# Peptides against a protein of PDB entry 3KDP, part 165

Target 1, 230 residues: chain A of PDB entry 3KDP
Amino acid sequence: PFLIFIIANIPLPLGTVTILCIDLGTDMVPAISLAYEQAESDIMKRQPRNPKTDKLVNEQLISMAYGQIGMIQALGGFFTYFVILAENGFLPIHLLGLRVNWDDRWINDVEDSYGQQWTYEQRKIVEFTCHTPFFVTIVVVQWADLVICKTRRNSVFQQGMKNKILIFGLFEETALAAFLSYCPGMGVALRMYPLKPTWWFCAFPYSLLIFVYDEVRKLIIRRRPGGWVE

## One batch from the design tools (peptide; made by RFdiffusion4, then SolubleMPNN)

Design b2_p23_6_s4 (from b2_p23_6, 16 letters changed)
Fold by OpenDDE base, seed 5:
Structure b2_p23_6_s4 (fold): chain B 230 residues (1-230), chain A 23 residues (1-23)
Amino acid sequence: as target 1 above (230 residues)
Amino acid sequence: DKILEELRERFRKLLEELREFAS
């Protein structure tokens, strides 16, 4: 997100506090939960693994979790960011190169896509309004991510949700998201303005996309063992 | 083990960012 911010010269989509909350609240607990995840039924049915070659969590699973899914998460966050700014009059095309003027507190006449002028204070309110939805989008997408990362090969429908720590992690990150989104004073203290409840649903298509993608991937793996998608 | 190592690294980075933010 920060690289896109620099390259595109757009207003900051994700604040420091939101980054910290993602790393601490949405990434750590899930990763811990994976350490306590029950072995896949197919892994348990396999012959004794070669300790030199066979790892319970392989590099491919890690690459999927932190690479491919991470990209989809970022896209979901940016989608939410662009939707919020568009609703406030700033279309995505207009945001390109706007950062310099956006961050200048002495410029109080930055025009949106419709010719409306925005003061520095108004712009910062809109910017900070994006932080919370971006965070919440990540949390919602993480729901799917956490569920799919439980297994490499088995479908979620076959493996089920037996890890109580994972379930706890889902509740914890959701509770944190709710706290940061709706607790009074967070806008002033953390620059995270309250989120409309409707924004929780904006990420659902991306969560579903990740889920479907992974189920299809796992289906391919089951049909073609040893394939490049494994 | 690699996931745990990555988590530890991320946690360290997070602590550094928190220190910078708190300063």
Scores: peptide ipSAE 0.000, ipTM 0.300, DockQ to the pose 0.063
Fold by OpenDDE base, seed 3:
Structure b2_p23_6_s4 (fold): chain B 230 residues (1-230), chain A 23 residues (1-23)
Amino acid sequence: as target 1 above (230 residues)
Amino acid sequence: DKILEELRERFRKLLEELREFAS
């Protein structure tokens, strides 16, 4: 999210402190939990990991955490971000290159897509209004993505939820999201304004879509082993 | 079970630190 903010020169969709909370508080425990996931029946030929020499997070887990999971989270978060800004008069196309004027406290007449002028304070309120739902969207997307990535071939219904650490991680990230969203003072400390409970459900359709997609993908893999989809 | 207990403890400490920071 922060990289896209810099590259596209759009208003900041997610604060740096919030990103740290995601990386250290939300993503870390679930990602580590994958290291303790019970091997699928088809992967049992793996050599035993040497705990003295092997890193806790292997290259495959890093690739999943920072590649696949990160992309899905970013897509969900940016969707929520663009929806909120569009509802406040800023269409996605108008946001491109707007950052310089957006962040200038001396410019109080920045126009939205409809010609309405926004003061610096008003713009910052809208920006900070995006932070919390962006974060919550990431968490909701993680519920589905972490569950689907624990297995490569088996359905979630076949493999089950045997990893207690993964289950704990899901509750941890949810509790953290609730804390950051509703604890008094977070608006000042983390620039995260309180979120209406209804916004928790905004990402559910997206999570459902990726869940269904992955189940279909796994079904294809099971029916056609060795295919390119694997 | 030991790993889970350690993770729970770490999470509890993190929440306490965040609460103190928010105060």
Scores: peptide ipSAE 0.000, ipTM 0.276, DockQ to the pose 0.747
Fold by OpenDDE base, seed 4:
Structure b2_p23_6_s4 (fold): chain B 230 residues (1-230), chain A 23 residues (1-23)
Amino acid sequence: as target 1 above (230 residues)
Amino acid sequence: DKILEELRERFRKLLEELREFAS
């Protein structure tokens, strides 16, 4: 998100505080939960055909898969960001290159896509209104990521939700997101304004996309054992 | 101060929406 912010020179979609909340709050407990996840039965039983090459290939494939999931997560966040800004009069095309004027406190007549002028304070309200939904979108998409990461080959439907620690992690992430979104004073302290409940659902298509992606990937692995997708 | 007031107003509206949703 920050790289896109710099490259596209758009208003900051995700604040530094929200990034810290993701790194320290939402990722830590799930990471611990995954450490306690029971290994998939086939992972433990399947010896590599070639221990030297298969390990490297598997690490590369896993890294690529998780990289793709991370891109989907980022796209989900940006989608929510652009929708909110568009609803406030700033179309995505108008945001390109707008950051310099957006962040200048002395410019109080920044125009939106419809010619409405926005003061610095008004712009910051809109910006901070985007921070919370972006964060929440990442959390919701991470639900899918965490659920799919528990399996390598088997479908989520086959493996089930047996890890209580993982489930706890999901609830912890959700509780943290709710706290940051709805606790009074978070807008001032963390630049995270309250989130309309409807915005929680903006991430659901992307969560579904991750599930579909992973299930398709696993299906390919099952149909083509030892293939390049494994 | 203006941002804080806007935040308070948004929070109030959110609470109202939540009440309506919960009904």
Scores: peptide ipSAE 0.000, ipTM 0.193, DockQ to the pose 0.025
Fold by OpenDDE base, seed 2:
Structure b2_p23_6_s4 (fold): chain B 230 residues (1-230), chain A 23 residues (1-23)
Amino acid sequence: as target 1 above (230 residues)
Amino acid sequence: DKILEELRERFRKLLEELREFAS
């Protein structure tokens, strides 16, 4: 998110403090849950045919898969960001290059895509309104990510939801997301303004996309074992 | 704002270095 902020020169979609909350807070319990799930997964059970070459290839493929999922998560967050800004009059194309004027506290007449002028305070309210739903979108997409990461080969429908720790992790991260989104003072402390419940559903298409992506990937792996898709 | 500007400048330099390294 921060790299896109710099490259596209758009208003900051997700605050640095919020990013730290994701990386150090919300991802911790899910990571622990995945560590327990890996013991039941085929990842640890599959003995490499060649310990030197096959292990390296598998590690690279796993890294690529995580990278792809991470990109889908980021796209989901940015989608939510652009939807909120568009609803407030700022179309995505208009946001390109707008950051300089957006962040300037002395400019109080920044125009949106429809000619409406926005004060610095109004712009910052809209910006901070984007932080919470971006964060929530990441959490909702992480639900799908956690579920699909249970195994590299088996379908979620075949493996089932037997790991109670994973289920607990899903509830915990959701509760944390709700706390950060609705607890008084989070707007000041974390620049996370309260979120309308409807914004939780903005992430669902991307969660579904991750599920479909992973199921298709797993189907290909099952049909073509040892392929590059692993 | 100053912190953000400094971070932005650091990342710009990093991206330039990476581009030069990749070329």
Scores: peptide ipSAE 0.000, ipTM 0.240, DockQ to the pose 0.016

Design b2_p23_7_s1 (from b2_p23_7, 21 letters changed)
Fold by OpenDDE base, seed 1:
Structure b2_p23_7_s1 (fold): chain B 230 residues (1-230), chain A 23 residues (1-23)
Amino acid sequence: as target 1 above (230 residues)
Amino acid sequence: SELEEELKRFRELMEKKLAELLA
């Protein structure tokens, strides 16, 4: 989230405290679950046969896996962010470069894409309204990400849901998301306003799309071994 | 994991950078 914030100079989509909650509550258990997951090739668990080559390959594969998960989560979060802001009158193109005026307490007439003026307080309310859905979106997208990471070539339906730690992780992060979304005081303490139940479904199409894409990718890999899609 | 720790450190650096930009 911060990379896009810096590059595009858009309003902050996710607060620092919320990010800490992700690191401590959302990312930790899934990361542990992946450490115990039975991979198709066991590449992440096998001892290096040749420490000079196999260690490097393992490090690269691990880095790619975690990097891709984080990237997909961020993309899902930003999708939700842009949807919410667009619904409130701020189109994505209008958000580019808007941060300076957005965060200025003395500017109370920032215009949206339709000419409506927004006070500083109103802008911060809509900004903080994005935090909880962004977090929940990460959790929902992470469900699919964790499931698809179980295999690289085989379908999830072939591999199954055998990792108890993964299942527990999915439950834990969902419970945390519910707690942060609905517990009184979270808006003040964590800048996470209560979430309407309908917003839980915002990430589902995206999560499903990623799941379908991964299944198609795996199908292509099985039919064309050694292709660039691998 | 080591990678998770690196990611946390990266996020901390980004948070500091953000704080500097907002100051």
Scores: peptide ipSAE 0.006, ipTM 0.245, DockQ to the pose 0.020
Fold by OpenDDE base, seed 5:
Order: structure tokens, then sequence, then C-alpha cells
Structure b2_p23_7_s1 (fold): chain B 230 residues (1-230), chain A 23 residues (1-23)
């Protein structure tokens, strides 16, 4: 998100503090839970492999898969960001290169896509309004991400939700998201203004996309063991 | 921090005004 912010010169979609909350607050417990996840049902059924070469290849493939999921996650966040700004009069095309004027406190007549002028204060409000939905979108997408990451080959329907620690992690990150979104003072402390509950549902299509992606990927792996999509 | 506080107050005021207009 930060790289796109710099390259496209758009208003900041997600604050640094929010990113830290994701990395340290929401991802840590679920990640630990995955370490204690039950072994895949087929792990002991795998044929012996060369431990030197195959481990390295597998780690690379895992990294690629997580990278792809991360891209879908980021797309979900940016989608939410652009929708909010569009609803406030700033179309995506108009946002390109707008950052310089957007962040200038002495410019109080920045025009939106429809010619409406926005003061610095108004612009910052709408910017901070985007931070919370972006964060929440990430959390909602992470629900799917964490569930699918339990296995590499088995379907979610086959593996099930047996890890109580993972379930706890899902509730924790959701609770944190709710706290950051609705607790008084978060707008001042974290630049995260309260979120309408409706925005929680905006991420659901992307969560579904991740599920579909992973199930298809796993299906391919089961049909073609050792493929590059593993 | 001061700016954020002002922005918060502004937002609250605007939301209140909007609510009044929509009522």
Amino acid sequence: as target 1 above (230 residues)
Amino acid sequence: SELEEELKRFRELMEKKLAELLA
C-alpha cells in the first residue's frame, strides 16, 4: 500500500500505525496458531523426497502462494479506498498526482472530480475515513487467508476448523478491528475514524475470491503433485 | 495531535449537521 501511495501520488490509504496494528496485532496470534495446526492428513503419505533440494523449492512455492494471496488482500483494501473516495467525489483517475495538493494545508480549494472545492480539513477527514475501512477490509480478508493457510493440499472442507488457537486468533483480530474502528479517540490517536458497519461486508467478495483461488490451487496440486502452483 | 483533534471536532460537527438535515 505504501509503495502505491508513493508511485501514484494518491492520498494515503492506510496509516503507518494501522499497518503496525495489522502486522503485530492481528497477524501474530494467527500465525502462531498455524504453527500448532495439525499436520496435514497426507503429510505422512508423501513419498520420500530429497531433503536438501525439495525443502528449498517448497519454501519458494509457499512464498509465492502467500504473495498472491497478499496481492488479492491489497486489491481488496484499495477497492474499498477508491469506493469511499469516489462516493465523496474523488474518482480514481482524479486521485493520481493529487497528493501534493492534498497534503498542503495552505491549499483549501482542491477540487474533486465534480468541481467541488475541499478544504484541507475536509480532505483530511475523508482521508482518515478511508483508513478504518481499509484496515477492516484487511482483517476480513485475513479470515479467509488464515483458514486456507492451514493446509497446502487439503480442502478447507476436508481439514476442518479443529485448531482452537486459530479460532481464537480470528476472534482476536476481529475484536481489535472493532476496537480500532469504534473506540472513542481512535480518530485522534490513530487517524482511524469510525466505520459504518456496512463496510465490513465490502471485503466479503475478496474473501470469497481467496477461498476460490485456494481451493482451485489445492485441486490442481492434488491432481498434479509437484507442480509450480504448490 | 492538535490538528487531529480539530479535525475530529469538525467531523462531529459536520455529522451532526448532516443528521439534522436528513431528519
Scores: peptide ipSAE 0.013, ipTM 0.404, DockQ to the pose 0.023
Fold by OpenDDE base, seed 3:
Structure b2_p23_7_s1 (fold): chain B 230 residues (1-230), chain A 23 residues (1-23)
Amino acid sequence: as target 1 above (230 residues)
Amino acid sequence: SELEEELKRFRELMEKKLAELLA
């Protein structure tokens, strides 16, 4: 998300706090799962044939899988971002290159796609209005991972422990999202304004997309057992 | 930096609770 902000020079879709929360949330579940998987492998006396190469390959595969899911999640967040800005008069094409003028506090006549002038304060309100929905969208999309894990009956990975870790992680992220979205003072303290409940549903199509992606992946794995797509 | 530290502490707390639940 932050990379697209830099490349496209659009208004910042996520605050530093939300970025940090996403990074911590997305890293926590894999890190914990890997730690417990290693501990369990040691208990079960299943030493890898080559500890160095097998560990690295597994970490790379996990990183790639989460990277792909993360990209889909980011797309969902950006969709929500563009919808909110469009509803406030800023079409996606108009946002390209707008960051410089958007962030300039001395420019109070930035025009939207319809010729309406926006003060610096008004622009920042709209920007901050996007931060919370973006984060919430990511969290809602991550719920699809729970469904994916429940349907992975034939996964070589210990589903029970992984599922508990995932459920706990998703609960934490959801609770954090609710806290940041609805706790009084968050708009002032963290620049995250309250979210209308209707925006929680904006992510559902992307949750479905992740589900479809995983089913396709599973289908490929079933057709090519032992493939790198695991 | 302060927020990062708080979030780190929160993560550590959650990991500890998770470990307790899985034990």
Scores: peptide ipSAE 0.000, ipTM 0.227, DockQ to the pose 0.243
Fold by OpenDDE base, seed 2:
Structure b2_p23_7_s1 (fold): chain B 230 residues (1-230), chain A 23 residues (1-23)
Amino acid sequence: as target 1 above (230 residues)
Amino acid sequence: SELEEELKRFRELMEKKLAELLA
C-alpha cells in the first residue's frame, strides 16, 4: 500500500499504526494457521526429497504464499479505497499526483473529478474514512485467502475445514476488525473512523472473485501439473 | 514534517516486510 502511495502520489489509504496492527496483530494468527494447514496438505504429504533442500523448499513455498496473500489483500484494500473516494467525487485517475496538494493544509480548493472544491479538513475526513473500510476489506479478503490457501492444488471442498487454528484465526481477526472499527477513540488513536455495517460487504464480491479464480487455478493445476499457473 | 516522518517510518517497515517476504 505504501509503495503504491509513493509511486502514484495518491492520498494515503492507511495510517502507519493501522498497518502495524495488520502486520503484527491481524496477520499473526492467520499466518500461523496457514503454516500448519500448508504443512499438512502440501509439505507432509509430499514424496521424500533431499533432506538438505527440504527446509529451503518449504520456506520458499511459505514465503511465496504469504507474499501472494499480501498482494491480494492490498488489491482488495485499494479496491475499497477507490470505491469510497469515487463515491466522494474522486475518480482513481484524478487521484494520481494529487497527494502534494491533498496533504497541503494551506490549499483549501482541491478539486475533485467534478470540479467541487474540497478544504483540507474535508479531504482529511474522507481520507480517514477510507482507513477503516480498507482495514475491514483486508480482513474480509483474508477470510477468502485463508480458505483458498489451505492447499496449493486441492479444492477447498476436497481439503475441508479441519484446521481448528484456522477457524479460530477467522474469528479472531473478525473480532479485532470489529474492535478497531467501533471502539471509541480509534478515530483519534488510529485515524480509523467508525464504519457503517454496509461497508463490511463491499469486499464480498471481490473475495468471491478471488475464490472463484483460485478454484479455477487449482483445477487447471490438477489437470496440467507443472503449468505456468502454478 | 510530521507526515514525512511517518512516511519514513512506514517506508522502513515496508522495506523490512518486503525483505522478509523475499527471503
Scores: peptide ipSAE 0.000, ipTM 0.248, DockQ to the pose 0.032; fails the geometry check

Design b2_p23_7_s2 (from b2_p23_7, 21 letters changed)
Fold by OpenDDE base, seed 1:
Structure b2_p23_7_s2 (fold): chain B 230 residues (1-230), chain A 23 residues (1-23)
Amino acid sequence: as target 1 above (230 residues)
Amino acid sequence: SELEELWEKFKKEMEEKLKELLA
C-alpha cells in the first residue's frame, strides 16, 4: 500500500495507525496459524531427508507465501479505495499526482473528475472514509488467503478447516475489524469512520476471485509438477 | 521478489516507528 502511495502520488488510502493495527493486530494470529498449518501439512508428513536444506526451502516458501498474500491483500484494499473514491467523484486516473494538492490545507478548490470543488476538510473526510473499508477489505481477503494457504498443492475442499488456531484467528480479525469500525471514538483516534454494512461485501467478489485463481493454480501444479506456475 | 523486500523493509520501518511512539 505504501509503495503505491509513493509511486502513484495518490491520497493516502490507509493511515499509519491502521497499518500498525493490521500488522500487529490482524496479521499476527493468522501468521502464527499459517506457520502451524504449514508445519503440519508439509513438514511433519515428510521426514526431512536433509533437515538443513528442507528447513531453508520451507522458510523460503513460507516467506514467499506471506509476501504474496500481503500483496494480494494490498491489491484488494486498493481496489476498495479506488471504488470509494470513484463513487465520490474521483476517478483513478484523476488521483494520479493529486496528493500534493490533496494534502495542502490551503487549497480548498481541488476539483474532482466532474469539476466539483472539494475543501480540505471534505477531502480528508473522504480519505478517512476509505480507511475503514480498506481495513475491512484486508480482513475479508485474509479469510480467503488463510483458507488458501493451508496447503500449496491440495484443494481447500480436500484439506478442510481443521486448524482451530486458524478459525480462532479469523474470528479475532473479524472482531477487531468490527471494534475498529464501530467503536465510538475510533473515527477521531484512528481516523476510521464507521462503515456501512454493505461495504463488508465489497471484498467478497475479490476474495472469490482469489480463491478461484488459487484453486486453478493448484490444479495446474497438480497436473504439471515442476512447471513455471510453481 | 524486490517488492517483497520493499514490503518487509516498510514493515520493519513501521515497527520501529511504532516502538518510538510507544516508547
Scores: peptide ipSAE 0.005, ipTM 0.242, DockQ to the pose 0.023
Fold by OpenDDE base, seed 4:
Structure b2_p23_7_s2 (fold): chain B 230 residues (1-230), chain A 23 residues (1-23)
Amino acid sequence: as target 1 above (230 residues)
Amino acid sequence: SELEELWEKFKKEMEEKLKELLA
């Protein structure tokens, strides 16, 4: 998100503190949960593979899969960001290069896509209104990511949701998101304004996309054991 | 301070809308 902020020179979609909350608050517990995940039903049935080639291939495949999932997560966040700004009169094209004027306290006549002028205070409210939904979107997409990551080959429907620690991690992420979104003072402390509950649903298509992607990937792996996709 | 006032107004508006959505 920050890279796009710099490259596209758009208003800041997500604060640094919020990013830290994602990294420390949402990723750590799920990562621990995955360490305690029960072995996939087919893992123990696999014969020893060539340790040299299969390790490298597996690391590359994992890296590619997580990279793609991470890209989908980022796209989900940006989608929510652009939707909110568009609803407030700022179309995506208009946001390109707008950061300099947007962040200038002395410019109080920044125009939206429809010619409406926005004061510094007004546009900062809109900016901070984007932070929370962006964060929530990432959390919701991470739900899907965490659920799919517990298995390598088996479908989520086949493996089931047996890891209580994973479930707890999902709950913790959700609770943190709710806390940051609705607790009084978060707007001042973290520049995360409360959001409408409807914004939670903006991430669901992307979560579904991740699920579909993972299921297709796993289906390919199951049909072609030992293939390059495994 | 002005930003805080605007934030409080926004918060109230959101609370009202939330009440409408939950009704």
Scores: peptide ipSAE 0.000, ipTM 0.257, DockQ to the pose 0.034
Fold by OpenDDE base, seed 2:
Parts: sequence; C-alpha cells; structure tokens
Structure b2_p23_7_s2 (fold): chain B 230 residues (1-230), chain A 23 residues (1-23)
Amino acid sequence: as target 1 above (230 residues)
Amino acid sequence: SELEELWEKFKKEMEEKLKELLA
C-alpha cells in the first residue's frame, strides 16, 4: 500500500499504524498456517533429490507464496479503496498526483472528478472512511488466499480443510477485524471509523474471482506440468 | 484538530522513513 501511495501520489488508503497491525498481527497466524500446510502438501511429499537445491527451491516457493498473497491483498484493498473514493466523486485517474493538494490543509477547494469542491476536513473524512473498509477487505480476501494457497497444484476440494491452525487463523483475523472496526476509540487511535456491516461483503466478489482464478490455474498446472502459469 | 495535526505529522515522518528505507 505505501509503495503505491508514494509512487502514484494518491491519498493514503490505510493508516501506517493499521498497516503495521496487519503486517505484525494479522499476517502472522495465517503465515504460520500456510507454512505448515505448504510443507505438508508439497515439501514433504516430494522425495528430496538434493538437500541443498531442494531447500533452496522450497524457500523460493514459500517466499513466492508470501509475495503473491501480499499482492492479492493489496489488489483487494485498493479495489475497495477506489470503489469508496469513486462513490464519493473521485475516480482513480483523478487521484493520480492529487496527494499534494489532498494533504494540504490550506487548500479547501480540491475538486473531484465532477467539479465538486472538497474542504480539507471533508477530504480527511473520506480518507479515514477508507481505512476500515480497506483493512476489512484485506481480511476477507485473505480468507480466500489462505484457502487457495494451501497447495500449489491441488484443488481446495482435494486438500480439504483439516488444518486446525488455518481455521484458527481465520477466526482470529475475523475477530481482529471486528474489534478494530467496531471497538470505541479505534477511530482516534487508528483512524478506523466504524464500518457498516454491508462493507464486509464488498470484497466477496473479488474473493470469489480470485478463488475461481486459482482453481483454474491449478487445473492448468495439473494438466500441463511445467507451464508458464506455475 | 490537535490530534489530527499530530497524526498528519506522524504520517509524514513515517513516509519519509519509508522513502529512506527504500533508497
């Protein structure tokens, strides 16, 4: 999120403290669950050919999995961010380079994509309104990511949901999301305003698309081993 | 308003630190 924020000079989609909470809190249990599941499904089932090379390959596979999850989460979060801003009159293209004026408290006439002028306070309300949905979207997308990233090649239906750590991680993330979204004081502490329950469903279509995409990808990998989609 | 100003200062500081880390 911060990289895109800096490169594109868009309004900050998620607070720095909240991002740290995601990186240090939300991602830990899921990462552990994925590490165990990956080891069980792919690493342990492959006969070691060369301990050194196989270790390197496994480390690369794990690193790539974490990188992919992070990218998918970011995409999901930014999807929700752009939806909220678009609903408030700011189209994605208009947000490019807008940060300088957006963050300037002395400019009270920033125009949206439709010519509506926004005061500094109004802009900050919209910005902070994005924080909670962005976070919740990451969690909801992560539900799908955790399920689909259990294996590189096997379908979710083949692998099943036997990993108790994964299940625990899903509940923990959901509980954390609910806490941060609805606990009093989070708006001040983390700039996360209370979220309407309807926003929990904003990421569901995206999660479904990612799920379908991954199942198709895995199907292709099974049919064409060594393909570029691997 | 004071809390908001402090928060904005914090955000800027964190942004600068991130730029330094990425350089």
Scores: peptide ipSAE 0.005, ipTM 0.258, DockQ to the pose 0.025
Fold by OpenDDE base, seed 3:
Structure b2_p23_7_s2 (fold): chain B 230 residues (1-230), chain A 23 residues (1-23)
Amino acid sequence: as target 1 above (230 residues)
Amino acid sequence: SELEELWEKFKKEMEEKLKELLA
């Protein structure tokens, strides 16, 4: 999200600290969860054939998988962001390069896509209106991410939800999302305004997409054991 | 590899931004 903010010079969709907290939290819980999971297959019991090359390949595969999931998460968040801004008169094309004028408190006549002028305060209200639903979108997508990270090869349906640490992680991130979205004062402290409950559901298609993606990936791995798709 | 590089760049940028905000 922050990269696109810089590259496209669009209004900031979400606070960088908040994004980092989500990413670090959601990456850590699956890693801990995996440490307590039992070996899924005989592959996990086998020593690496070449520790140096196999470690490097595995690290690359993990990085690619997380990168793909991260891109899907970002796309989900940005979709929500662009929908909200479009509903308030700012079409996606109009947002490109607008950041400089958007963030200038002395410019109070920034025009939207329909010629309506927006004061600095009005623009910031719209911007901050996007922060909470963007965050919630990421959290909802992360539900799928946490679940899929529990297993390397087996389907979620085959392995089940036996790991208490993973379940706790899902609860924690959901509770955090609810706290940041609805606790009084978060609009001032974190620039996150209260979210309409309906926006929780807008991220579900993206969660489903990640889930389907991972199930397909795992299916390929099961059909071709030892493949590089891991 | 391209996706990996993009992801690593993103993580690095986020970490740097966090350091700036906490300084």
Scores: peptide ipSAE 0.000, ipTM 0.244, DockQ to the pose 0.021

